Peptides against a protein of PDB entry 2N1D. Designs and how they scored, part 14

Target 1, 169 residues: chain A of PDB entry 2N1D
Amino acid sequence: EVKVKIPEELKPWLVDDWDLITRQKQLFYLPAKKNVDSILEDYANYKKSRGNTDNKEYAVNEVVAGIKEYFNVMLGTQLLYKFERPQYAEILADHPDAPMSQVYGAPHLLRLFVRIGAMLAYTPLDEKSLALLLNYLHDFLKYLAKNSATLFSASDYEVAPPEYHRKAV

## One batch from the design tools (peptide; aimed at target 1 V73 Q78)

Design b1_p14_2 (made by RFdiffusion4)
Pose (drawn by RFdiffusion4):
Structure b1_p14_2 (pose): chain A 169 residues (1-169), chain P 14 residues (1-14)
Amino acid sequence: as target 1 above (169 residues)
Amino acid sequence: SLDVGPPEDFDYEP
């Protein structure tokens, strides 16, 4: 199976997010302003601002769109805990206009890369095409971890009260 | 290409 090193800079964050959901019994039931799409656009424009190009412009643009669609096909199914099902229906009902790539903010973005390596093991392309994909994915994760101090806000996870657990049982 | 399997909960654990 494909071995992909998830950024060890973000590993403490991954465990922190998991720790909050499972151990700390905290849930993310609110729309974050610092959302995945905004970070995607930020990274997409970042590559352009350093070196204004046409050939790499659409390359970064569509790869970002690829992450967008990849995130959309996994967010509510593959990238979600069973304990997040209540908050999912809650946020979806309260804010039916807002996309999930926005309301769940940056903490849920890292989950995409964790699961996508497993799914892409069942769809094995050659090393070269996969290398270009992982190249840009790791490049994004490098930038992601670089600005992660003002990027992730796991502190918004609030402990789910017993009355709220009634929606999980 | 990407083929996404049936829905599965996120099972990450350290």

Design b1_p14_2_s1 (made by RFdiffusion4, then SolubleMPNN; from b1_p14_2, 6 letters changed)
Fold by OpenDDE base, seed 4:
Structure b1_p14_2_s1 (fold): chain B 169 residues (1-169), chain A 14 residues (1-14)
Amino acid sequence: as target 1 above (169 residues)
Amino acid sequence: MLVVPEPQDFDFEP
């Protein structure tokens, strides 16, 4: 198994997110005020502003592209709680051509890193490439942790209306 | 250290 370590600062959020959705029956407000595309763009710009070499800049761009691709592929099938399925269906109906990275935000992006390790285990990456990728993924997670106060908030969730509960059964 | 549920404990569904 490929282990992706979640920063301690973000672990409480995974629990809170889980609780908000599954136990409190709330939904993350969509479309996100700050979507995954924006978060990744900010990260890329942040890395570039720190004086990275051309090689490092290229690597950052590739990592951003990879994270975006993984997110868009995995969101609908691997990153949603059952309670969120009706919301997702509505998103697909309203935004059929939009990548989910333009709709969803930080909480769902963080969920990616809960699942991505298992997915990476099936990738044909050599050991060195995998190690490099993991380093960048951890770097990105550290970035999320650094900006967690602005990226993760229970106020971004709302209690689902009664009619939604019927659809979620 | 906070104990986080294992990935399989999250009911992420297709």
Scores: peptide ipSAE 0.237, ipTM 0.792, DockQ to the pose 0.113
OpenDDE base, seeds 1, 2, 3, 5: peptide ipSAE 0.032, 0.060, 0.123, 0.073; ipTM 0.688, 0.718, 0.734, 0.748

Design b1_p14_2_s2 (made by RFdiffusion4, then SolubleMPNN; from b1_p14_2, 6 letters changed)
Fold by OpenDDE base, seed 3:
Structure b1_p14_2_s2 (fold): chain B 169 residues (1-169), chain A 14 residues (1-14)
Amino acid sequence: as target 1 above (169 residues)
Amino acid sequence: MLKVPEPQDFDFEP
């Protein structure tokens, strides 16, 4: 497996996210007020504004595109708790042609990094390329940590209605 | 019983 280190600052949020959904039976409000696409765009703009002249194998735009692609592929099959199944089904019905990066937000994006390491293990990258990719992923995670106060909030969740609860448990 | 989620905690299967 490939180890993707999640910043210690973000681990408590993963716990809160898990608790909100699995124990408190709440749902993240969808479509997200700030979706994955916008978060990635903000990151790209942030990197460009820093004026870094590092010439690495991967460009920021390529990394952003890669994260978006992985998220869109993995969200429905690998990043949801059981309680979120009915909500996801409703999203698919209401937005059949929309990529999930335009629907979901920061909490689900962070979940990607819990699983992405295993997926990268099957990617045909040489050691150097993989190391560079990991550096960018970790850099992005640091960005999420820096902006965690605005990206992660329990107020973005809502109590599921009784009819939903009966469907999901 | 709060814990950091692991891959196995995401249990949705289509």
Scores: peptide ipSAE 0.335, ipTM 0.864, DockQ to the pose 0.148
OpenDDE base, seeds 1, 2, 4, 5: peptide ipSAE 0.176, 0.066, 0.043, 0.084; ipTM 0.754, 0.743, 0.733, 0.752

Design b1_p14_2_s3 (made by RFdiffusion4, then SolubleMPNN; from b1_p14_2, 7 letters changed)
Fold by OpenDDE base, seed 2:
Structure b1_p14_2_s3 (fold): chain B 169 residues (1-169), chain A 14 residues (1-14)
Amino acid sequence: as target 1 above (169 residues)
Amino acid sequence: MLSVPAPQDLDFEP
C-alpha cells in the first residue's frame, strides 16, 4: 500500500469539510471561485519562482498534469459525500464537457489525497519513480498547508436550500 | 482533548 501523508495542519480541515457537508448540510459554492486548475497553476508558478532547473520544472509540470488527471477521474466516483450528489448531477447537466478541475476547488482537491494512495498502488511505477512522485505530492500538500488560510474557508460553503434537501437522499 | 479522526475514516462515497 502506498501511503500519502496528509499534513497535520490540513487534517482538521478535512473534518471541518465533512462537518459542513454532512452535519450542517452545506454545499461548497460551485463553480469554485478558485478552481483546481488555478490552484495547480499557482503551485507550478510558485515552483518556477524558486529558481528550479529545467528538469525540475518539467517534473513539476508532469506532477501537476497527473494530479489534474487523477482529480478529474476520481471526483465523481470517489471524492463526494452523498449529500453532494444532487449538486454534482446539476453540474454535469449544466457543464457536461467541463473537467471537474475547472469546477471544484481546494476542499475537493484535498480529498483526492485521502484516496490517491490506493490508486498509486496499481500504477506501474518503479520504486525510484514512485518515491519521486510521492515527494512531489507531499511537496504539493505542504504548499496547500502553507496557503490554507486562503484556500480553505467555511465561507466558501453555503446552506443548501430546502428544495435541495428534498432531492438529497 | 478530542483527537482528530484520520482522513481515511471520512465517508466519501466509494
Scores: peptide ipSAE 0.177, ipTM 0.746, DockQ to the pose 0.098
OpenDDE base, seeds 1, 3, 4, 5: peptide ipSAE 0.033, 0.133, 0.139, 0.095; ipTM 0.689, 0.738, 0.750, 0.741

Design b1_p14_2_s4 (made by RFdiffusion4, then SolubleMPNN; from b1_p14_2, 7 letters changed)
Fold by OpenDDE base, seed 2:
Structure b1_p14_2_s4 (fold): chain B 169 residues (1-169), chain A 14 residues (1-14)
Amino acid sequence: as target 1 above (169 residues)
Amino acid sequence: MLVVPEPQDLDFEP
């Protein structure tokens, strides 16, 4: 397994996220006010504004594309709590062709980084490429931590209605 | 150091 280090600043949020969903029976409001696509775009633009070279910009774009792809692949099978499954099913029914990166937001994106390490272990990358990728992933996580006040909020969740509880396991 | 729990109700691909 490839170790992806979650910033200490974000670990409490993962716990709060879990608590909101599993214990408080709340749901993240979907579609997200700020979806994964927009977060990644903001990150890319942020990196550009920091005076990156063309090569660095290219690398950032590739990393952003990679994160988006991993998220879209893993969301439905790896990143949802059981309580969120009916909501996910509704999203799929209403938006069958929409990538989940356009629907979900920061909390679910952060969950990706809890699981992505195992996926990277099966990706054929040489040591240099893997190190570079990990550096960018950690850089992105640092970006999330820096912007955590705007990206992660309990106000983005809402109490699930009674009818939802009946169909949720 | 806070350890992130591994919730049992999280979906996993078999």
Scores: peptide ipSAE 0.043, ipTM 0.709, DockQ to the pose 0.106
OpenDDE base, seeds 1, 3, 4, 5: peptide ipSAE 0.024, 0.036, 0.037, 0.038; ipTM 0.661, 0.687, 0.713, 0.671

Design b1_p14_3 (made by RFdiffusion4)
Pose (drawn by RFdiffusion4):
Structure b1_p14_3 (pose): chain A 169 residues (1-169), chain P 14 residues (1-14)
Amino acid sequence: as target 1 above (169 residues)
Amino acid sequence: SIFDELLTQLKELL
């Protein structure tokens, strides 16, 4: 199976997010302003601002769109804990206009890369095509971890009260 | 093109 190194800079954050959901019994039931699509656009324009190009412009643009669609096909199914089901229906009902790539903010973005390596093991392309994919994915994760101090806000996870657990049982 | 192919393959898998 494909071996992809998830950024060890973000591993403490991955464990922190998991620790908050499972161990700390905290849930993310609110729309974050610092959202996945905004970070995607930020990274997309970042590559352009350093070197204004046409050939790489659409390349970064559509790869970003690829992450967007990749995230959309996994967010509520593959990138979600069973304990997040109540908050999912809650946020979806309260804010039916807002996309999930926005309301869940940056902490949920990192989950995509954790699961996408597994699913892409069942769809094995050659090393070269996969290398270009992982190249840009790792490049994004490099930038992601670089600005992660002002990027991730796991502190918004609030402990789910017993009355709220009634929606999980 | 590669990214579209992968996305398609992934959607079919799902």

Design b1_p14_3_s1 (made by RFdiffusion4, then SolubleMPNN; from b1_p14_3, 4 letters changed)
Fold by OpenDDE base, seed 4:
Structure b1_p14_3_s1 (fold): chain B 169 residues (1-169), chain A 14 residues (1-14)
Amino acid sequence: as target 1 above (169 residues)
Amino acid sequence: SIIEKLLKQLKELL
């Protein structure tokens, strides 16, 4: 298995995120105040502002596009806890043509990187290509860790109403 | 375009 290392700063958040939803029966507020599209855009701009070469800028854009695409594919089937399924169904009904990267935010984006390692095991990637991909993924994760104070907060979650609990069971 | 292609390939596996 290909292991994508999550920064130590973000590991506790993954636990908190799981706890908030699964144990405390809370839901992340949707649509996110800062959605995945915005986070990726900020990352791209951050990389560009650091004086990267044109080639590096191009690579960053490709990484952003790839992460976005991967997130949009994976969110509904791989990144949700069971308790979040009714919320997702409502989102699909209300925003049928919107990519999930415009609805969900940092916590769900971070979950992608928990899953991506296992998925990479199915790809026929040579060692060099895999290393390159991992470098960019880790770089992005470092960015998330650097901005974790603004991206991850329990205040972005709310207690699900009783009627939601009935749908979730 | 390598990174994007790699991530899009994952889509095909799902």
Scores: peptide ipSAE 0.031, ipTM 0.681, DockQ to the pose 0.620
OpenDDE base, seeds 1, 2, 3, 5: peptide ipSAE 0.023, 0.023, 0.030, 0.030; ipTM 0.639, 0.624, 0.677, 0.680

Design b1_p14_3_s2 (made by RFdiffusion4, then SolubleMPNN; from b1_p14_3, 7 letters changed)
Fold by OpenDDE base, seed 1:
Formats: sequence, structure tokens, C-alpha cells
Structure b1_p14_3_s2 (fold): chain B 169 residues (1-169), chain A 14 residues (1-14)
Amino acid sequence: as target 1 above (169 residues)
Amino acid sequence: DIIKELLERIKKLL
């Protein structure tokens, strides 16, 4: 069993995110004011500013690159609620070559970490590699928790227009 | 597959 623990501070946000979209029929404003690329960049810079060794800096860069790629692959198929699919289709039509890490923001990035544990369970893992990965994933999640006041806000959502509801049947 | 890629990156750190 592989479990990625979400910080307790962020668990209520996952519920709020689900409620805003599923119950209140709102959409996260796209393109995000602060996209996944910028969040990961800020994290990397934060880690580098703490006086890490060259090896630790290299490790952070690899983790950031991995999270970004994982997000870009998983967003469209695994991270969206049904109500968000028309919005995603519009983004693809308007910006077919844009990585989703440049479009979406913190709420969708957080959803990634809800899914990653289950996927890791189906992969043969070296114990040392898995432990190291989990350590960095938890470190990043802790960073998100520390900056949650600026990264997660209901004001980044808006009520979907009537014409959108017709597409989301 | 994407998980394997991520793990491969982590292995480089060991």
C-alpha cells in the first residue's frame, strides 16, 4: 500500500473545490492567475534559497519536472469533474499546443496528489526510490499548505453561464 | 508509464 498523505490544512480545500464545481456549478477561472508552472517555479526557488547543496538542488529540479509532466498527462483524463469537461474542451480548441500546467492552477494541481498514491500502488517500486519520492511529494505538499492562503481561494471561481450548462449535460 | 518516468528521475538522485 502506497499512501500520499494530504496535509490536514488542505483537506478542507478539496471539499470546497468539489462543492464549488459540483454543487454550485462554478468553474475555476482559466487561464489561472497563478498557473502550475509558476507554482512549481516558486517552490524550486524557495528550496534553493534555503542554502541547499548542489545535489539537493538537482533533486528539487527533477521533482518539479516530474510533477509538471505528470500533471500535464493526467489533467484531462483523471483530474477533472464531469462539469469541467466542456471548459477543458474549449481550452484545447483555443490553445491546442499549450501545456495544461500553463493554464490550470493550484486546485487542480492538488487533485493530482489525491490520485498519485493509487497509481504508485500498481507500479513495481524500489523501496529506496519510493521512499525518496514520497519524501519530496510530502515536502511539496507542505509547501502548498504553508502558502494556502494565496494559492487557494473561492474568489478564483465563477458561476458558469446558462449556455455552459447546456453543454455540460 | 508516467509513473515509471517519475521514478526514473528519482533513481538518478540515489
Scores: peptide ipSAE 0.114, ipTM 0.762, DockQ to the pose 0.098
OpenDDE base, seeds 2, 3, 4, 5: peptide ipSAE 0.106, 0.058, 0.095, 0.054; ipTM 0.755, 0.702, 0.744, 0.704

Design b1_p14_3_s3 (made by RFdiffusion4, then SolubleMPNN; from b1_p14_3, 6 letters changed)
Fold by OpenDDE base, seed 4:
Structure b1_p14_3_s3 (fold): chain B 169 residues (1-169), chain A 14 residues (1-14)
Amino acid sequence: as target 1 above (169 residues)
Amino acid sequence: DIIKKLLEQLKKLL
């Protein structure tokens, strides 16, 4: 299995995120104050501001575009806990044509990288291509870790109302 | 070009 290493500083957040949703019955506030599109844009700008070459800038843009598209495909079917399904249904009803990268934020984006390793095992990637992809994925994850104080907070969650709890269980 | 292609291939597997 291909392993995408999650930075140590983000591993506790994955546990907290899971706990907030599944055990404390809270929901991440949507639409996110800092959505996936914005996070990826900030990452791209961050990389560009560090004096990268044109080739490196091009690669960053491809990574951003790829992560965005992959997130938008994966969110609804792979990244949600069961408790979040009613919320997702409401989002689809309210924003039928909006990509989920414009609605969801950092916690759900981080969940993508927990799943992506297993998905990579399904593709016939040569060693060089896999290494290149992993390097960029890890680079982005390090960016998330660097900005974790602003991207990951329990205050972005709130207790689901009783009526939600009933339809979610 | 490689990274985008790889991610697109992953998307197609879903």
Scores: peptide ipSAE 0.046, ipTM 0.716, DockQ to the pose 0.658
OpenDDE base, seeds 1, 2, 3, 5: peptide ipSAE 0.043, 0.034, 0.047, 0.042; ipTM 0.713, 0.701, 0.718, 0.716; seed 3 fails the geometry check

Design b1_p14_3_s4 (made by RFdiffusion4, then SolubleMPNN; from b1_p14_3, 4 letters changed)
Fold by OpenDDE base, seed 4:
Structure b1_p14_3_s4 (fold): chain B 169 residues (1-169), chain A 14 residues (1-14)
Amino acid sequence: as target 1 above (169 residues)
Amino acid sequence: SIIKELLQKLKELL
C-alpha cells in the first residue's frame, strides 16, 4: 500500500469530522463558505506568490487541476459517510450541473487524501513518478495544515433536523 | 502534465 502521510495537525480533525457526522449526527453546511475550488485556487496563488519557477508554477496548476478532477469523481461514491447521503442527494437535485468542488469544502477534500493512497496501489506507477506525485500531495496537505485554523471548524457543522434523520436511516 | 495525468489515471480506475 502506498501511504499518503497526513500531517499530524490534521489527524485530529479527521476524527472530529467523523465524530461530528457519525456520532453527533451533524452535517457540514452546504454549499461550503469556502469550497474546494477556492481552496485550490488559494493554494495555487500561494505557490505562485513564493517566486516559483515557471516549471514549478506549471506543475502546481496541474496538481490543482488533478486534485479537483479527482475530488469531483470521488466525492459522491467514496468520500461520504452514510449519514451524508441524503444531503448529497439534495445537492444533486439543487445543483445538478455543478461540480462538487464548488459545493463541498475542506473537510471533504481532506478525506480524499485518506483514500488516495489505497487507490495509488492499483496504478502502475514507477517509483520516480510515484515519488513526484507524493511530493506534491504532501505539499498540498502541508498547506492545508498551515491554514487549518480557517479551513476546519466544528462551527461549519449543524445538527441535522429530525426529518433528516428519517431520511438517513 | 504528469501529475494531472496520474490523477486522471486514478479516475479511470473508478
Scores: peptide ipSAE 0.053, ipTM 0.722, DockQ to the pose 0.658
OpenDDE base, seeds 1, 2, 3, 5: peptide ipSAE 0.036, 0.030, 0.053, 0.044; ipTM 0.704, 0.691, 0.725, 0.717

Design b1_p14_4 (made by RFdiffusion4)
Pose (drawn by RFdiffusion4):
Structure b1_p14_4 (pose): chain A 169 residues (1-169), chain P 14 residues (1-14)
Amino acid sequence: as target 1 above (169 residues)
Amino acid sequence: QLEELKEITEKILE
């Protein structure tokens, strides 16, 4: 199976997010302003601002769109805990206009790369095509971890009260 | 999902 090193800079954050959901019994039931699509656009424009190009412009642009669709096909199904099901239906009902790539903010973005390495093991392309994909994915994760101090806000996870657990049982 | 991932990947590689 494909071995992909998830950024060890973000591993504490991954464990932190998991720790909040499972151990701390905290849930993310609110729309974050610092959202995945905004970070995607930020990274997409970042590559352009350092070196204004046409050939790499669309490349970064569609790869970012790829992460967007990749995230959309996994967010509610593959990137979600069973304990987040109540908050999912809640946010979805309260804010039916807002995309999930927005309301769940940056903490839920890292989960994509955790699961996408497993699913792409069942769909094995050659090393070269996969290398270009992982190249840009790791490049994004490098930038993601670089600005992660003002990027991730796991502090918004609030402990789910017993009344709220009634929606999980 | 696997088919969609494959299609998205093919678009990125093009």

Design b1_p14_4_s1 (made by RFdiffusion4, then SolubleMPNN; from b1_p14_4, 5 letters changed)
Fold by OpenDDE base, seed 1:
Structure b1_p14_4_s1 (fold): chain B 169 residues (1-169), chain A 14 residues (1-14)
Amino acid sequence: as target 1 above (169 residues)
Amino acid sequence: MLEKLREIIEKILK
């Protein structure tokens, strides 16, 4: 079993995110004030500023690119609660060519890491490669935890209007 | 989906 450990300081946010959407019937404000692309760019720049070697810098860039692509593939089918589906449909209609990493933000990005462990269990990776990947994923999660005060806020959500509730059947 | 994820992982690990 492949387990991606979520930092303890981020676990309460996953609960709050779930509560805001499913119980309080709120929606994350879209397009995000700080989207996934921006978060990943900041992470890459942060890693580069730490004085890493060229080889390590290359690896970080590949990790960023991989997370972005994985997010864009998984968002619509795996990362949304039922209540969020009408909002997603509206985004697709208004911006059909925009990658979701330019629309969604930190909360949805964090949801990705809740699912990735189970998916990795079905990928034929050798132990060394898997360990390396997990190290990078955990490093990124550590970055999210370090910046959690600015990345995760209930103020980024808003109560869905009555007309939205009619669509959320 | 799984195949796409595998491709991404292989790119990251090269």
Scores: peptide ipSAE 0.061, ipTM 0.737, DockQ to the pose 0.681
OpenDDE base, seeds 2, 3, 4, 5: peptide ipSAE 0.054, 0.056, 0.059, 0.052; ipTM 0.731, 0.730, 0.736, 0.728

Design b1_p14_4_s2 (made by RFdiffusion4, then SolubleMPNN; from b1_p14_4, 4 letters changed)
Fold by OpenDDE base, seed 1:
Structure b1_p14_4_s2 (fold): chain B 169 residues (1-169), chain A 14 residues (1-14)
Amino acid sequence: as target 1 above (169 residues)
Amino acid sequence: MLEKLKEIIEKILK
């Protein structure tokens, strides 16, 4: 089994995110004030400022690009709660050509890392390559944890209007 | 889906 460890600081947020949407019937404000593209860009710049070698800098860029692409592929089919489906449909109608990494933010990005472990279990990778990938993923998660106060907030959610509830049935 | 993920991972590991 491939286990992607979520930092302890971020685990309570996953519960809060789930509660806000499924129990309180709230929606994350879209488009996000700080989208996935911006978060990944900030991470890349943060890593570059730490004085990494050229090879390490290249690797970070590839990891960022991979996370972005994986997010865009997985968001619509794997990362949304049922209550969020009408909102997603509206986003697709209004912005058909926009990648979801430009629309969604930190909470949905974090959900990606809950799912990625199971997917990696079915991907043939040698032990060394898998370990390297996991190190980068965990490094990024550590970055999210360090910046959690600015990236995750219940104030980014709002109660869905009554007409939305009818669509979510 | 798994094939797409494989492609992404291979890109990351280059």
Scores: peptide ipSAE 0.073, ipTM 0.746, DockQ to the pose 0.719
OpenDDE base, seeds 2, 3, 4, 5: peptide ipSAE 0.067, 0.066, 0.070, 0.034; ipTM 0.743, 0.738, 0.743, 0.661

Design b1_p14_4_s3 (made by RFdiffusion4, then SolubleMPNN; from b1_p14_4, 6 letters changed)
Fold by OpenDDE base, seed 2:
Structure b1_p14_4_s3 (fold): chain B 169 residues (1-169), chain A 14 residues (1-14)
Amino acid sequence: as target 1 above (169 residues)
Amino acid sequence: MLEKLKKIIDKILK
């Protein structure tokens, strides 16, 4: 399998995220105050400000587009805990045409990178191509780690009301 | 899904 290394700074957050949802029965506030689209845009702008060449800038944009697309495909089916399913259903009902990258935020985006490695294993990529992709993915993860204080916070979660508990399994 | 990802990778490699 393909190994996508999560920065050590973000691993504890994955545990906290899991705990908030599954144990504390909280929900990430939606729509996110800072959605995936915004995070990816900030990353792209950050890379641009670092003085990258045109070719590197193009590559970053493609990676951003890829992450966004992959997130939108994977969110509903792969990235949610069971407790979050009713919330997702409500989002779909209220925003049927909105991509989930405009609704969800950093915690769910980070969950993508926990799963992406296994999916990449099924993609026919040569060693060089895979290494290049992994470099970009790891670079983005480093960016998330660098900005983790502003991107990941338990204050972005809220206790689900009793009505929600009746719907959730 | 994987085809889309492959397409993106191909663009990066060009």
Scores: peptide ipSAE 0.038, ipTM 0.718, DockQ to the pose 0.559
OpenDDE base, seeds 1, 3, 4, 5: peptide ipSAE 0.036, 0.030, 0.033, 0.032; ipTM 0.716, 0.636, 0.711, 0.705

Design b1_p14_4_s4 (made by RFdiffusion4, then SolubleMPNN; from b1_p14_4, 5 letters changed)
Fold by OpenDDE base, seed 2:
Structure b1_p14_4_s4 (fold): chain B 169 residues (1-169), chain A 14 residues (1-14)
Amino acid sequence: as target 1 above (169 residues)
Amino acid sequence: MLEKLKEIIDKILS
């Protein structure tokens, strides 16, 4: 398996995220106040402001597009805890054509990087290509870590109402 | 599912 290293600063958040949902029976507020699209846009702009070459800027844009697409594909089937599934169903019913990158936020985006390593193991990439991709992914994760105070907060979650519990397992 | 990811990698490496 290809190992995508999660920054140490973000590992505790993954635990908190899991705890909020599965143990405390809370839900991330949707639609997100800051969605995945905006996070990726901010990252791209951040990289641009640091004076990257044209080639590097192009590469960042492609990586951003890739992360977005991969998130949209993976969210519903791979990134949700069981307790979150009724909420996801409601989102699909209310916004059937909206990409999930416009609905969900940083916590779910971070969950993607927990799963992406296993998926990369099935990609026919040579060592050089894989290393390059990992460098970009790790760079983005470092960005998330730097901005973790504003991107990850328990205040973005709320206790699910009793009626939600009735339809959630 | 991984085809898009491969496409992106190919673009980066081109």
Scores: peptide ipSAE 0.049, ipTM 0.720, DockQ to the pose 0.464
OpenDDE base, seeds 1, 3, 4, 5: peptide ipSAE 0.046, 0.038, 0.045, 0.036; ipTM 0.715, 0.703, 0.714, 0.702

Design b1_p14_5 (made by RFdiffusion4)
Pose (drawn by RFdiffusion4):
Structure b1_p14_5 (pose): chain A 169 residues (1-169), chain P 14 residues (1-14)
Amino acid sequence: as target 1 above (169 residues)
Amino acid sequence: FFEETLEKLKEFLE
């Protein structure tokens, strides 16, 4: 199976997010302003601002769109804990206009790369096409971890009260 | 390549 190194700079964050959901019994029930699409656009424009190009412009643009659709096909199903089901229905009902790539903010973005390496093991392309994919994915994760101090806000996870657990049982 | 990967991934998940 495909071995993909998830940025060790973000591994503490991955464990932190997991620790908050499972161990700390905290849930993310609020829409974050720092959202996945905004970070995607930020990275997309970042590559352009350093070197204004046409050939790489649409390349970064559509790869970012690829992450967007990749995230959309996994967010509520593959990138979600069973304990996040109550907050999912809650946020979805309270804010039916807002996309999930926005409301769940940056902490839920890292989950995409964790699961996408497993699913892409069942759909094995050659090393070269996969290398270009992982190249841009790792490049994004490099930038992601670089600005992660002002990017991720796991502190918004609040402990779910017993009355709220009634929606999980 | 990216589009093909996305299609294959959607088919697999279905």

Design b1_p14_5_s1 (made by RFdiffusion4, then SolubleMPNN; from b1_p14_5, 5 letters changed)
Fold by OpenDDE base, seed 1:
Structure b1_p14_5_s1 (fold): chain B 169 residues (1-169), chain A 14 residues (1-14)
Amino acid sequence: as target 1 above (169 residues)
Amino acid sequence: MIKELLEKLKELLE
């Protein structure tokens, strides 16, 4: 089994995120103030500023592109709680051509990494390629942990209105 | 589809 380790600092946030939506019936404010595209761009720039070689810089760009694409594919079908489905439908209606990486933010991006491990188990990867990918994924997660104070906040959620509750039934 | 995406990512990282 391929397991992507979530930093200990971010595990409590996953619980809080789940609680805010499923128990408190809140929704993450959309479109996100800082979307997935911006987060990935900041990470790439951060890595470039660290004086990496050209080859490493290229690899970072490809990882960022891969994470973005993977997020856009997985968001609607795998990363949403049931209570978030009406909100997602509204986003699709209002922004039919916008990638979800431009709409959603850090909390939903973090949820992706909870699912990646299982998906990698079904993908035949050689040991070297898998190790390299895992290293970059863990490196990115470490970046999220370092910036968690600005990326994750309960204030980015709000109580869903009564009319929304009717749609979520 | 996801498998194919991950395979593509593998190729890009090599």
Scores: peptide ipSAE 0.027, ipTM 0.678, DockQ to the pose 0.105
OpenDDE base, seeds 2, 3, 4, 5: peptide ipSAE 0.025, 0.026, 0.027, 0.022; ipTM 0.660, 0.654, 0.671, 0.634

